# Designs tried in a protein design run: peptides against a protein of PDB entry 5H65. Part 105

Target 1, 294 residues: chain A of PDB entry 5H65
Amino acid sequence: QYLERTPLCAILKQKAPQQYRIRAKLRSYKPRRLFQSVKLHCPKCHLLQEVPHEGDLDIIFQDGATKTPDVKLQNTSLYDSKIWTTKNQKGRKVAVHFVKNNGILPLSNECLLLIEGGTLSEICKLSNKFNSVIPVRSGHEDLELLDLSAPFLIQGTIHHYGCKQCSSLRSIQNLNSLVDKTSWIPSSVAEALGIVPLQYVFVMTFTLDDGTGVLEAYLMDSDKFFQIPASEVLMDDDLQKSVDMIMDMFCPPGIKIDAYPWLECFIKSYNVTNGTDNQICYQIFDTTVAEDVI

## One batch from the design tools (peptide; made by RFdiffusion4, then SolubleMPNN)

Design b2_p12_3_s4 (from b2_p12_3, 4 letters changed)
Fold by OpenDDE base, seed 4:
Structure b2_p12_3_s4 (fold): chain B 294 residues (1-294), chain A 12 residues (1-12)
Amino acid sequence: as target 1 above (294 residues)
Amino acid sequence: SLEDLASSTLDL
């Protein structure tokens, strides 16, 4: 769909909902810090939540480490198990379950680990050597996901989270339903375990000014706007630098707005009712800044 | 083995 460019002054006078193509300068944006702009979004209930911090995860895994692995749940048709007792951490028991493919242990890069009693550091180290890791606990009849407040799947440097509201957790043996037990696609794992996966999104508010008017536009985007996945940016310094460079380019510090580059984007208007007050809000959509700058 | 890799990674 082709939209002609509309000045902000005209947009500000129109009723919602409508879609517009605009050309404006980024006067300012919030939040200023990148780590504050990355959120988790549920595609089902639309809840936005913070990405758990390392400290939050440490607490969850410390609590998990207080639980003893159930010997009865070791070595099933789905996985082979090994339990270690730590020497330097007061005899903490760590159970690692190596998921098999049709009864055969796969290569490390194809192997899913289930871990009981592991620390965040240990889990992260394992995720760099194996395909993926699921933090689990011993349930009554089977292994179960440890906690939806923690990642249900850690694959490389990506932490996959599930929605607590929308998920109905199933036991680990439901992974048997997966035909392919080598690639461990996050969505497939989530489906097998009854998890509604959350999506990493950039969440920002842009103040846009084209000289005719000023409006605030909301950005919620996973990978299009910056051409950088929100799921990877927090764990990659180079990606963080790239986002920072893009934002500094459009909104350079210490420079007058007259010298700012023009940003071309699509925005949609929508109505928001707060009690008796009705206001029109704007959201950026289908926009890639790299295409406008490069 | 996978166990060896895990144990070495965990420094156990």
Scores: peptide ipSAE 0.636, ipTM 0.970, DockQ to the pose 0.675
Fold by OpenDDE base, seed 5:
Structure b2_p12_3_s4 (fold): chain B 294 residues (1-294), chain A 12 residues (1-12)
Amino acid sequence: as target 1 above (294 residues)
Amino acid sequence: SLEDLASSTLDL
């Protein structure tokens, strides 16, 4: 949809809601640290959550490892099971369930693993050799997802999380409903297990200045703005550097704003009520970072 | 086998 470019001074005088195309300089942004700008967003209830830290996950998996795998739940039509006892002093049991496709074990790159008693490190190692890993526990009648505070699916280096508020968890045997058990699409897995998947998003506040006015605009974006997936950035140093370079390009440190590149983007205004005060806020939308020709 | 791959990956 085409919108005529509007100067910020004009926008600041108009009522909300409206959509605008703007050309402005990025005077500043918050937060400055990339890891603080990556959040988990529920598309249904719209809650924003912090991405769990490694330490948080370690606690969850340590707690899970205190539970003994139920022998009765091993080797079903859905999966073949193997249990190992660790050589460490604790003698921890690790159960790995290899999900079958129509009763046949697939290739490793197509295989989903269900893990009981695994550490984060072990799970991550497995996810590098197999298609995907789901941390699980033994339920009353079936394997169940371990904890929505941990990833429900680890695929490569991507940790997929579900919304605790919106999800209604179903047991692992519901994976039988998937026709294709070689391409473990996160959304399909989520659907089968009753999970509302959370979305990784970049969350930032931009201070924009076009020389006529200054306004703050909110950014919530998964992969369009930077053309870098928020879901991958925390696990990839090169992607992190790329985002940093982009931000430094538009907001270079130690340089006057007059020398900053122009940023073209779309913003929408909306009303926010805070008690008796009505405030107009702005959000960036449908924007891919592109530098204007100077 | 998948089992061998898992065990070797985990050093178990």
Scores: peptide ipSAE 0.634, ipTM 0.969, DockQ to the pose 0.636
Fold by OpenDDE base, seed 2:
Structure b2_p12_3_s4 (fold): chain B 294 residues (1-294), chain A 12 residues (1-12)
Amino acid sequence: as target 1 above (294 residues)
Amino acid sequence: SLEDLASSTLDL
């Protein structure tokens, strides 16, 4: 949809909801730290959640490691199992289940691991050598996902999370329903296990100024605005630097706003009721920042 | 084997 550029002063006078094209300077933004701007968003209930910290995951996996794998659940048609006992840490039992494809063990780069009793460090190491890792626990009749507070799927350095509120977990044997047991697509895994996957999003508040007016606009975007996936940025120093560079370019420290580059973007207005207060808010949408546009 | 890879990765 083509939109004419509208000055902020005009936008500020109009009722919501409406869509606008604007050209403005980024006076300021929050949060300033990248890790604070990356959230998990549920597409169903729309709850925003913090990305769990390493310390949080350590606790979850430490608790899981106190449980003993159920011998009755080892070596099914779906997976072959191996159990190790650690030399230290009170003889912790670690069970790794290698998921088979049509009864055959695949190559490591196509293999999904189910792990019981693993530490975060161990799980991360495995995820770098195998296709994917799912932290699990022994249930009553089958293996089950360990905890939705932890990733339900780890692929390389990417942690996939599920919504606790919207998910209705199913046992691990439901992975049998997957036709493709080589690529382990996160959405497919989630569907099989009854998980509503959360989406990584950048959540920022921009203060925009075009000289005619000032408004605050929210950014909630997964990969379009920066052309950098929110799902990858926390685990990649180069991507982090790129985002920082972009933000520094639009909002350079120690420089007067008159020298700031212009940002062209789309914003939509919407009504928000906060108690007795009715306010109009703004959100950035369908916008990609390009270095050549500045 | 996959088991060997896992064990070596975990230093178990």
Scores: peptide ipSAE 0.640, ipTM 0.970, DockQ to the pose 0.652
Fold by OpenDDE base, seed 1:
Structure b2_p12_3_s4 (fold): chain B 294 residues (1-294), chain A 12 residues (1-12)
Amino acid sequence: as target 1 above (294 residues)
Amino acid sequence: SLEDLASSTLDL
């Protein structure tokens, strides 16, 4: 789409909703810490949630490890099972279920693991050797997802989360409905288990200044603005550095705003009603920063 | 085997 560039002073006088192309300097942004800008967004109920911290996950998995795997749920047509007893952790039992493809065990890089009683560290180690891992628990008649407060699927270094409000969990045997039991596409796994997957998003507020006016614009973006996936940034130091470099380029610390580079972007205005008060807000859209910065 | 790989990975 083509839009004429509009000065901020003119935008600030106009009614919403409208779309604009602007050229402005990034005076400031919040939050300043990258990890605080990464959120989980539900595409259905639209709630924003914090990404669980490692400590939160540790607690969940420790609690799960206090439960004993049900031996009656082992070795089904869907999976082969093995149980180990740890030597140095008061005999903690760890059950690993290897999901089969049409009754045949696949290669490790195509194999989904279901794990009971595993720690976060153990699960992460396994996810680096196998295709993916689902933390589970023994239910009444079948294995079940452990907890939606933890990832429902760990694939490589990516933790996939589901919405507690929108999901209606189904038992593990529902994975039988998947035709492809080799690639383990997260959305397919989620659908089979009745999970509404959450989306990683960058959520930031930019204070923009073009010399004629100042306005705040919100950024909610998964992978377009930085050309970096929000789903991967928390687990990759290089990606974090890249985002930091981009932000430092547009908003360099210790330098006067007069020396800041110009940012060209699209913003849209929209109305927000708070009782009798109407407010116009702005959101950045369809904007990608220069890739040569990365 | 997958079992051996899992066991070795977990140091169990």
Scores: peptide ipSAE 0.636, ipTM 0.970, DockQ to the pose 0.682

Design b2_p12_4_s1 (from b2_p12_4, 6 letters changed)
Fold by OpenDDE base, seed 2:
Parts: sequence; C-alpha cells; structure tokens
Structure b2_p12_4_s1 (fold): chain B 294 residues (1-294), chain A 12 residues (1-12)
Amino acid sequence: as target 1 above (294 residues)
Amino acid sequence: SLFDLASSTLDL
C-alpha cells in the first residue's frame, strides 16, 4: 500500500487508472461555499443530489399537513397514538404515534415518534426532545413514510434521507422486524422500511500545484478528509468554522501560492468518457488533512 | 406522560 511520492508532471503523462501519493499546494478549490460542497450520495446508483433546503421541507410538510390522519390506523400493537387539533385558522390535525417496545412505551429519549400533519418546526421540536422522529402519512392499510424528498428519520438536528430511485418503500409496520426498538439506528430503520439511505458527502474540486504541474482532483468524502462528518457540519456552526479554517489554511486568501502549506494526499486517476472525448480525471482518496494540520 | 410531553413540546 506504500506509494512513493510522484510529481504532478509525471502523473499528467501517465495513463489511467493508477494511484499516486503526492505533495502539492492547494491553488484553489470549488465550490467556495460550504453548503454547496455538502451533497447527498446514493451508494447504489451513485446519484449526487443537493441537500434539501428548509424551504423545500416546509412545502412538503405543509402539504402533508393538509391531510387528515386516518382514525382506523391509530393505536396499533406497534404504537400508541394521540391527535391534536391546532388552534390556528387552518385547524389542522396533528397525530403523533409513539412506538412501543414489546408493547410498552419507552422513555422519551428512546421513543420513536411517527408524526402526521406536523410542520417542519414542530417536527424539529419533537426531534430535539424525543431524539427520533419519522414523518409519516396515512396509507391504505398502514402508516407510510410521508415523502422521500423529506427526511425519513430526524434525530436531533440530523436529517436522514433516502434514495428515491433505489428505495422500495414498505409500510411502517415493518418496524416490527427491529429487535431493538430503543436505539433506532438509521441504517436499521432504513432497512426495515425498504429505504436505501443516502450518505452526506463533501464534494469539492481541488486545483493542485506542486511546481512541476497543475491538476484538478475531485474530492468526495463523508468524514475522513476533514475528520468532520458531512452529516453534521450543516447544523453545527463550530464544525463549519473548523472546515473553513482548514480550507483557509491550505488556501489562504490574499496570499501568494509560494507561501501556501504543502498538502500530502493520495489521488487516483480514472478514465471518463464525455461524448467523443476521453479524459483522465483524478480523485482524492484515503486522505486526512487533519493529521497534517492539527 | 409521553403524550403530555409531546403536547407541551408542540405547544398544543
């Protein structure tokens, strides 16, 4: 697994695929905005998609809130239900289903809530208090996940999303298959409901320069490069600041590249066909900058 | 109860 350091000028002359260890300066990177660099990635179909904006979620949940919970689906062996009517002009019905563990309601911090008719704000409040929340709707014979365009699971401030293309949704009663109904592991919930979970990833393009040559390298990484989870960074100001500091360290604004620190990383080359053009591209892999910076 | 906690959280 050991690779000798190779200058960029040599790499640029070689055919793909190959792996390299390099030492280069980060001349520039894109996108510059952190929010734009965080995306959702499907491990099966490899689709990259944007993290939904709050406004997008508001629309989805507002639409869901126009539907009345089905009384026939309340209070099953899996969950106990409570329904409230809001005092606002719309007078919408909000149903909260409390998932039981072996027929017994667990403690609040271990309880999964299923919510019908809730707004984003309400769902977030519940997730902060109860930890785990799934937005649902009344289906034909059972509760069903509301919409894969929204999170299938919200835990605290973390939104878990599923792939619309790869998922084959199953009804809520399939949560019965889970042995542990207290921890509510996202992957387990996803599996039970037929969801292919999406992964938060940092997606960036680095322009690297070692003085012998310049190349662009693609970064797609969940938590290794920055040693910061992409899944948490958007909701944590301190983590955002940390990423910004790291990027500013490697690519300081207003300073000449000669003064930039060296970045050591691994890159792999690969072939990409774009129409009639065959191009060699590069991707950063198995690299942690925190070890070099911290 | 969990119901009361949810209600209070939602301000309902």
Scores: peptide ipSAE 0.600, ipTM 0.968, DockQ to the pose 0.643
Fold by OpenDDE base, seed 4:
Structure b2_p12_4_s1 (fold): chain B 294 residues (1-294), chain A 12 residues (1-12)
Amino acid sequence: as target 1 above (294 residues)
Amino acid sequence: SLFDLASSTLDL
């Protein structure tokens, strides 16, 4: 970027929209807790959603487990099926469908599982041994995605979610359209199933102070600002520690702001109108903190 | 086999 640095006092007097390069101290930020700052964002309708909690998923999968797998939908050209009865008091029927690649069962690290009647714990265990897992249910004529309130795809520890507003779900047999049934790229799976995938984003509000003025800037970023993917941070303690370390570096607790490091970043202004009220807001963009520390 | 792996993983 070729923008000259502009003091906050000057920015606060200017009309929007404009782009600025600034050098300021991070006086404070919200939310303070990392898990509260990670959201799901739809690239199509731009709705922000909370990442579902384990308790929410437990309820969804418990409800799914009340449904009996349809025997007629077992063992198709797309997948081989096996059904188990659990040893617990509920005696759940768990159906696992192993997706084939051109009629051949792949290696476990290349295999997509479709699961009916599984618990969150069981699904997570499977996702660590196989390439991917999709929670499904028996539809009228085919297997279908269980619920868009739950992940449509789980790969390792990453839960992939879809937008309820923008998605038009298609049946599981549409996975046949995928040329390669070994890598299971989330976007390709989503496209085949009519899902608009949601994006993990960090959502935060920064209070910036350069000594000439103070402004609040909005941060919505997936992987650039911290150089850490928002999609992985909730399930990785080391990544969480890294983000916390970065935030503590810029906004150290118990220390006066005069001792805070300077943060260089880009912000853009934009207009927000609420009835008769016109407000200028600011958003951070194209900024990586590791490169912007002075 | 894949079936055995799934079964053992789920303790089924």
Scores: peptide ipSAE 0.614, ipTM 0.969, DockQ to the pose 0.646
Fold by OpenDDE base, seed 1:
Structure b2_p12_4_s1 (fold): chain B 294 residues (1-294), chain A 12 residues (1-12)
Amino acid sequence: as target 1 above (294 residues)
Amino acid sequence: SLFDLASSTLDL
């Protein structure tokens, strides 16, 4: 339904839950750093997690590289395998498994690679030449996903993560269940491997001021608010600049709030209970800033 | 081949 604009002073006096349309200025926001605002969210358990840093991933893959690929798991009906020994790094073994489509090796742009013993750099290089890469390890009877603390799937520059709490990992041979072994849709791969995929989200707190009152509103959004995917922003300098420009437009540094543009958005109130204390909180929803500025 | 592409990409 259509909602009329409600002044913040009126909203602040009302009980929750309710939905409002507001027109306010963005006095301030947190966190100020974009990379701190991008989180991973589980749609099932609703846990918010930090996106792993490159250094974290390096450690995981270095540890994985200390393990020797099991020769018995090479060359199955699902994949063809090649193993290399590095000249340096104490002769590190790198196994790459090329997933076949109905017993035939596909073209590189349709090929999924499974990699054992690869570094983050190597995996990223491969993901730029092949369709997708999954870091794996040798299990007892099959290849298995290496670690849910690292991406379970890398496509180009996109790192796909899974929820440790909600996932029940299955072995790599379960990829056989996929009818389409060319597009490698992340959700399909996740389903086959028993992974609950995490969602990239922008998580921010806005301090909104319309001259009648001030309230804080929570933002958790994947791609609607900025019309920029949270999943891509960390790996794309242009997208980062775009988000920064949007935030600077609404909250320009060094300028008085009187000159700030008006932001039109929807907020919903909700109750939060902490012991005996009840608090009303607010969340932004169904809002796109590019369309809702006056 | 895919093998050659991977090998060249990894500089192995």
Scores: peptide ipSAE 0.616, ipTM 0.969, DockQ to the pose 0.665
Fold by OpenDDE base, seed 3:
Structure b2_p12_4_s1 (fold): chain B 294 residues (1-294), chain A 12 residues (1-12)
Amino acid sequence: as target 1 above (294 residues)
Amino acid sequence: SLFDLASSTLDL
């Protein structure tokens, strides 16, 4: 789309909804800390959720480990199972189910593991050696996803989460519906298990100033704005540094705004009703900073 | 084997 640039002062006088192209300086932004700007967004119900912290996951997996794997659910046509007893004093049992492809165990780099009773650390270690890991628990008649408060799928350092509100969980045997049991595409896994996957998004509020006016614009973006996936940034120091550098470039600390670079972006206005209060809000869309730097 | 790899990874 092509739009003529509109000064902020003009935009501030107009009714919503409308789309604008603007050229403005990033006076400030919030939150300042990157980890606070990364959220999980449901594409269906549009709820924003916090990304669980390590401590949150530790609790979930610790709780899950209090349950004993059901021996009746081991070694099905879908997976081969092995159970270990930890050497610690508690003697925790850890069951790992290796999902087969057409009855054959795949290579490690193609293998999906279902883990029961594992700690976060153990799960993460496994995810670095195998293709994918799903935390599970023993249900009545089948393995089931452990908890949607934890990742339903871990691939390398990427944690895939599902929406508690929109998901209707199905048992693990539904993975049989997947023709390809090697790539383990997150969306396919989610679909098979009745999960609505959440999307990692950057959520920020930009205060934009073009000299004619000031407005706050909301940014909710997964990978376009920074050209950095929100899904990976929390686990990659280099990506974090890159985002920080971008933000520092547009909003350098200790420097006056007159020296800030111009940011060109698209914003859309929309109406928000909160009780009796009606306000116009603005959201950045279809903008990539790398391409829209003037 | 996959089992050995898992075991070694978990140090179990």
Scores: peptide ipSAE 0.595, ipTM 0.967, DockQ to the pose 0.669

Design b2_p12_4_s2 (from b2_p12_4, 5 letters changed)
Fold by OpenDDE base, seed 4:
Structure b2_p12_4_s2 (fold): chain B 294 residues (1-294), chain A 12 residues (1-12)
Amino acid sequence: as target 1 above (294 residues)
Amino acid sequence: SLEDLASSTLDL
């Protein structure tokens, strides 16, 4: 769909909902810090939540480490198990379950680990050597996901989270339903375990000014706007630098707005009712800044 | 083995 460019002054006078193509300068944006702009979004209930911090995860895994692995749940048709007792951490028991493919242990890069009693550091180290890791606990009849407040799947440097509201957790043996037990696609794992996966999104508010008017536009985007996945940016310094460079380019510090580059984007208007007050809000959509700058 | 890799990674 082709939209002609509309000045902000005209947009500000129109009723919602409508879609517009605009050309404006980024006067300012919030939040200023990148780590504050990355959120988790549920595609089902639309809840936005913070990405758990390392400290939050440490607490969850410390609590998990207080639980003893159930010997009865070791070595099933789905996985082979090994339990270690730590020497330097007061005899903490760590159970690692190596998921098999049709009864055969796969290569490390194809192997899913289930871990009981592991620390965040240990889990992260394992995720760099194996395909993926699921933090689990011993349930009554089977292994179960440890906690939806923690990642249900850690694959490389990506932490996959599930929605607590929308998920109905199933036991680990439901992974048997997966035909392919080598690639461990996050969505497939989530489906097998009854998890509604959350999506990493950039969440920002842009103040846009084209000289005719000023409006605030909301950005919620996973990978299009910056051409950088929100799921990877927090764990990659180079990606963080790239986002920072893009934002500094459009909104350079210490420079007058007259010298700012023009940003071309699509925005949609929508109505928001707060009690008796009705206001029109704007959201950026289908926009890639790299295409406008490069 | 996978166990060896895990144990070495965990420094156990």
Scores: peptide ipSAE 0.636, ipTM 0.970, DockQ to the pose 0.666
Fold by OpenDDE base, seed 2:
Structure b2_p12_4_s2 (fold): chain B 294 residues (1-294), chain A 12 residues (1-12)
Amino acid sequence: as target 1 above (294 residues)
Amino acid sequence: SLEDLASSTLDL
């Protein structure tokens, strides 16, 4: 949809909801730290959640490691199992289940691991050598996902999370329903296990100024605005630097706003009721920042 | 084997 550029002063006078094209300077933004701007968003209930910290995951996996794998659940048609006992840490039992494809063990780069009793460090190491890792626990009749507070799927350095509120977990044997047991697509895994996957999003508040007016606009975007996936940025120093560079370019420290580059973007207005207060808010949408546009 | 890879990765 083509939109004419509208000055902020005009936008500020109009009722919501409406869509606008604007050209403005980024006076300021929050949060300033990248890790604070990356959230998990549920597409169903729309709850925003913090990305769990390493310390949080350590606790979850430490608790899981106190449980003993159920011998009755080892070596099914779906997976072959191996159990190790650690030399230290009170003889912790670690069970790794290698998921088979049509009864055959695949190559490591196509293999999904189910792990019981693993530490975060161990799980991360495995995820770098195998296709994917799912932290699990022994249930009553089958293996089950360990905890939705932890990733339900780890692929390389990417942690996939599920919504606790919207998910209705199913046992691990439901992975049998997957036709493709080589690529382990996160959405497919989630569907099989009854998980509503959360989406990584950048959540920022921009203060925009075009000289005619000032408004605050929210950014909630997964990969379009920066052309950098929110799902990858926390685990990649180069991507982090790129985002920082972009933000520094639009909002350079120690420089007067008159020298700031212009940002062209789309914003939509919407009504928000906060108690007795009715306010109009703004959100950035369908916008990609390009270095050549500045 | 996959088991060997896992064990070596975990230093178990």
Scores: peptide ipSAE 0.640, ipTM 0.970, DockQ to the pose 0.642
Fold by OpenDDE base, seed 1:
Structure b2_p12_4_s2 (fold): chain B 294 residues (1-294), chain A 12 residues (1-12)
Amino acid sequence: as target 1 above (294 residues)
Amino acid sequence: SLEDLASSTLDL
């Protein structure tokens, strides 16, 4: 789409909703810490949630490890099972279920693991050797997802989360409905288990200044603005550095705003009603920063 | 085997 560039002073006088192309300097942004800008967004109920911290996950998995795997749920047509007893952790039992493809065990890089009683560290180690891992628990008649407060699927270094409000969990045997039991596409796994997957998003507020006016614009973006996936940034130091470099380029610390580079972007205005008060807000859209910065 | 790989990975 083509839009004429509009000065901020003119935008600030106009009614919403409208779309604009602007050229402005990034005076400031919040939050300043990258990890605080990464959120989980539900595409259905639209709630924003914090990404669980490692400590939160540790607690969940420790609690799960206090439960004993049900031996009656082992070795089904869907999976082969093995149980180990740890030597140095008061005999903690760890059950690993290897999901089969049409009754045949696949290669490790195509194999989904279901794990009971595993720690976060153990699960992460396994996810680096196998295709993916689902933390589970023994239910009444079948294995079940452990907890939606933890990832429902760990694939490589990516933790996939589901919405507690929108999901209606189904038992593990529902994975039988998947035709492809080799690639383990997260959305397919989620659908089979009745999970509404959450989306990683960058959520930031930019204070923009073009010399004629100042306005705040919100950024909610998964992978377009930085050309970096929000789903991967928390687990990759290089990606974090890249985002930091981009932000430092547009908003360099210790330098006067007069020396800041110009940012060209699209913003849209929209109305927000708070009782009798109407407010116009702005959101950045369809904007990608220069890739040569990365 | 997958079992051996899992066991070795977990140091169990």
Scores: peptide ipSAE 0.636, ipTM 0.970, DockQ to the pose 0.673
Fold by OpenDDE base, seed 5:
Structure b2_p12_4_s2 (fold): chain B 294 residues (1-294), chain A 12 residues (1-12)
Amino acid sequence: as target 1 above (294 residues)
Amino acid sequence: SLEDLASSTLDL
């Protein structure tokens, strides 16, 4: 949809809601640290959550490892099971369930693993050799997802999380409903297990200045703005550097704003009520970072 | 086998 470019001074005088195309300089942004700008967003209830830290996950998996795998739940039509006892002093049991496709074990790159008693490190190692890993526990009648505070699916280096508020968890045997058990699409897995998947998003506040006015605009974006997936950035140093370079390009440190590149983007205004005060806020939308020709 | 791959990956 085409919108005529509007100067910020004009926008600041108009009522909300409206959509605008703007050309402005990025005077500043918050937060400055990339890891603080990556959040988990529920598309249904719209809650924003912090991405769990490694330490948080370690606690969850340590707690899970205190539970003994139920022998009765091993080797079903859905999966073949193997249990190992660790050589460490604790003698921890690790159960790995290899999900079958129509009763046949697939290739490793197509295989989903269900893990009981695994550490984060072990799970991550497995996810590098197999298609995907789901941390699980033994339920009353079936394997169940371990904890929505941990990833429900680890695929490569991507940790997929579900919304605790919106999800209604179903047991692992519901994976039988998937026709294709070689391409473990996160959304399909989520659907089968009753999970509302959370979305990784970049969350930032931009201070924009076009020389006529200054306004703050909110950014919530998964992969369009930077053309870098928020879901991958925390696990990839090169992607992190790329985002940093982009931000430094538009907001270079130690340089006057007059020398900053122009940023073209779309913003929408909306009303926010805070008690008796009505405030107009702005959000960036449908924007891919592109530098204007100077 | 998948089992061998898992065990070797985990050093178990």
Scores: peptide ipSAE 0.634, ipTM 0.969, DockQ to the pose 0.627

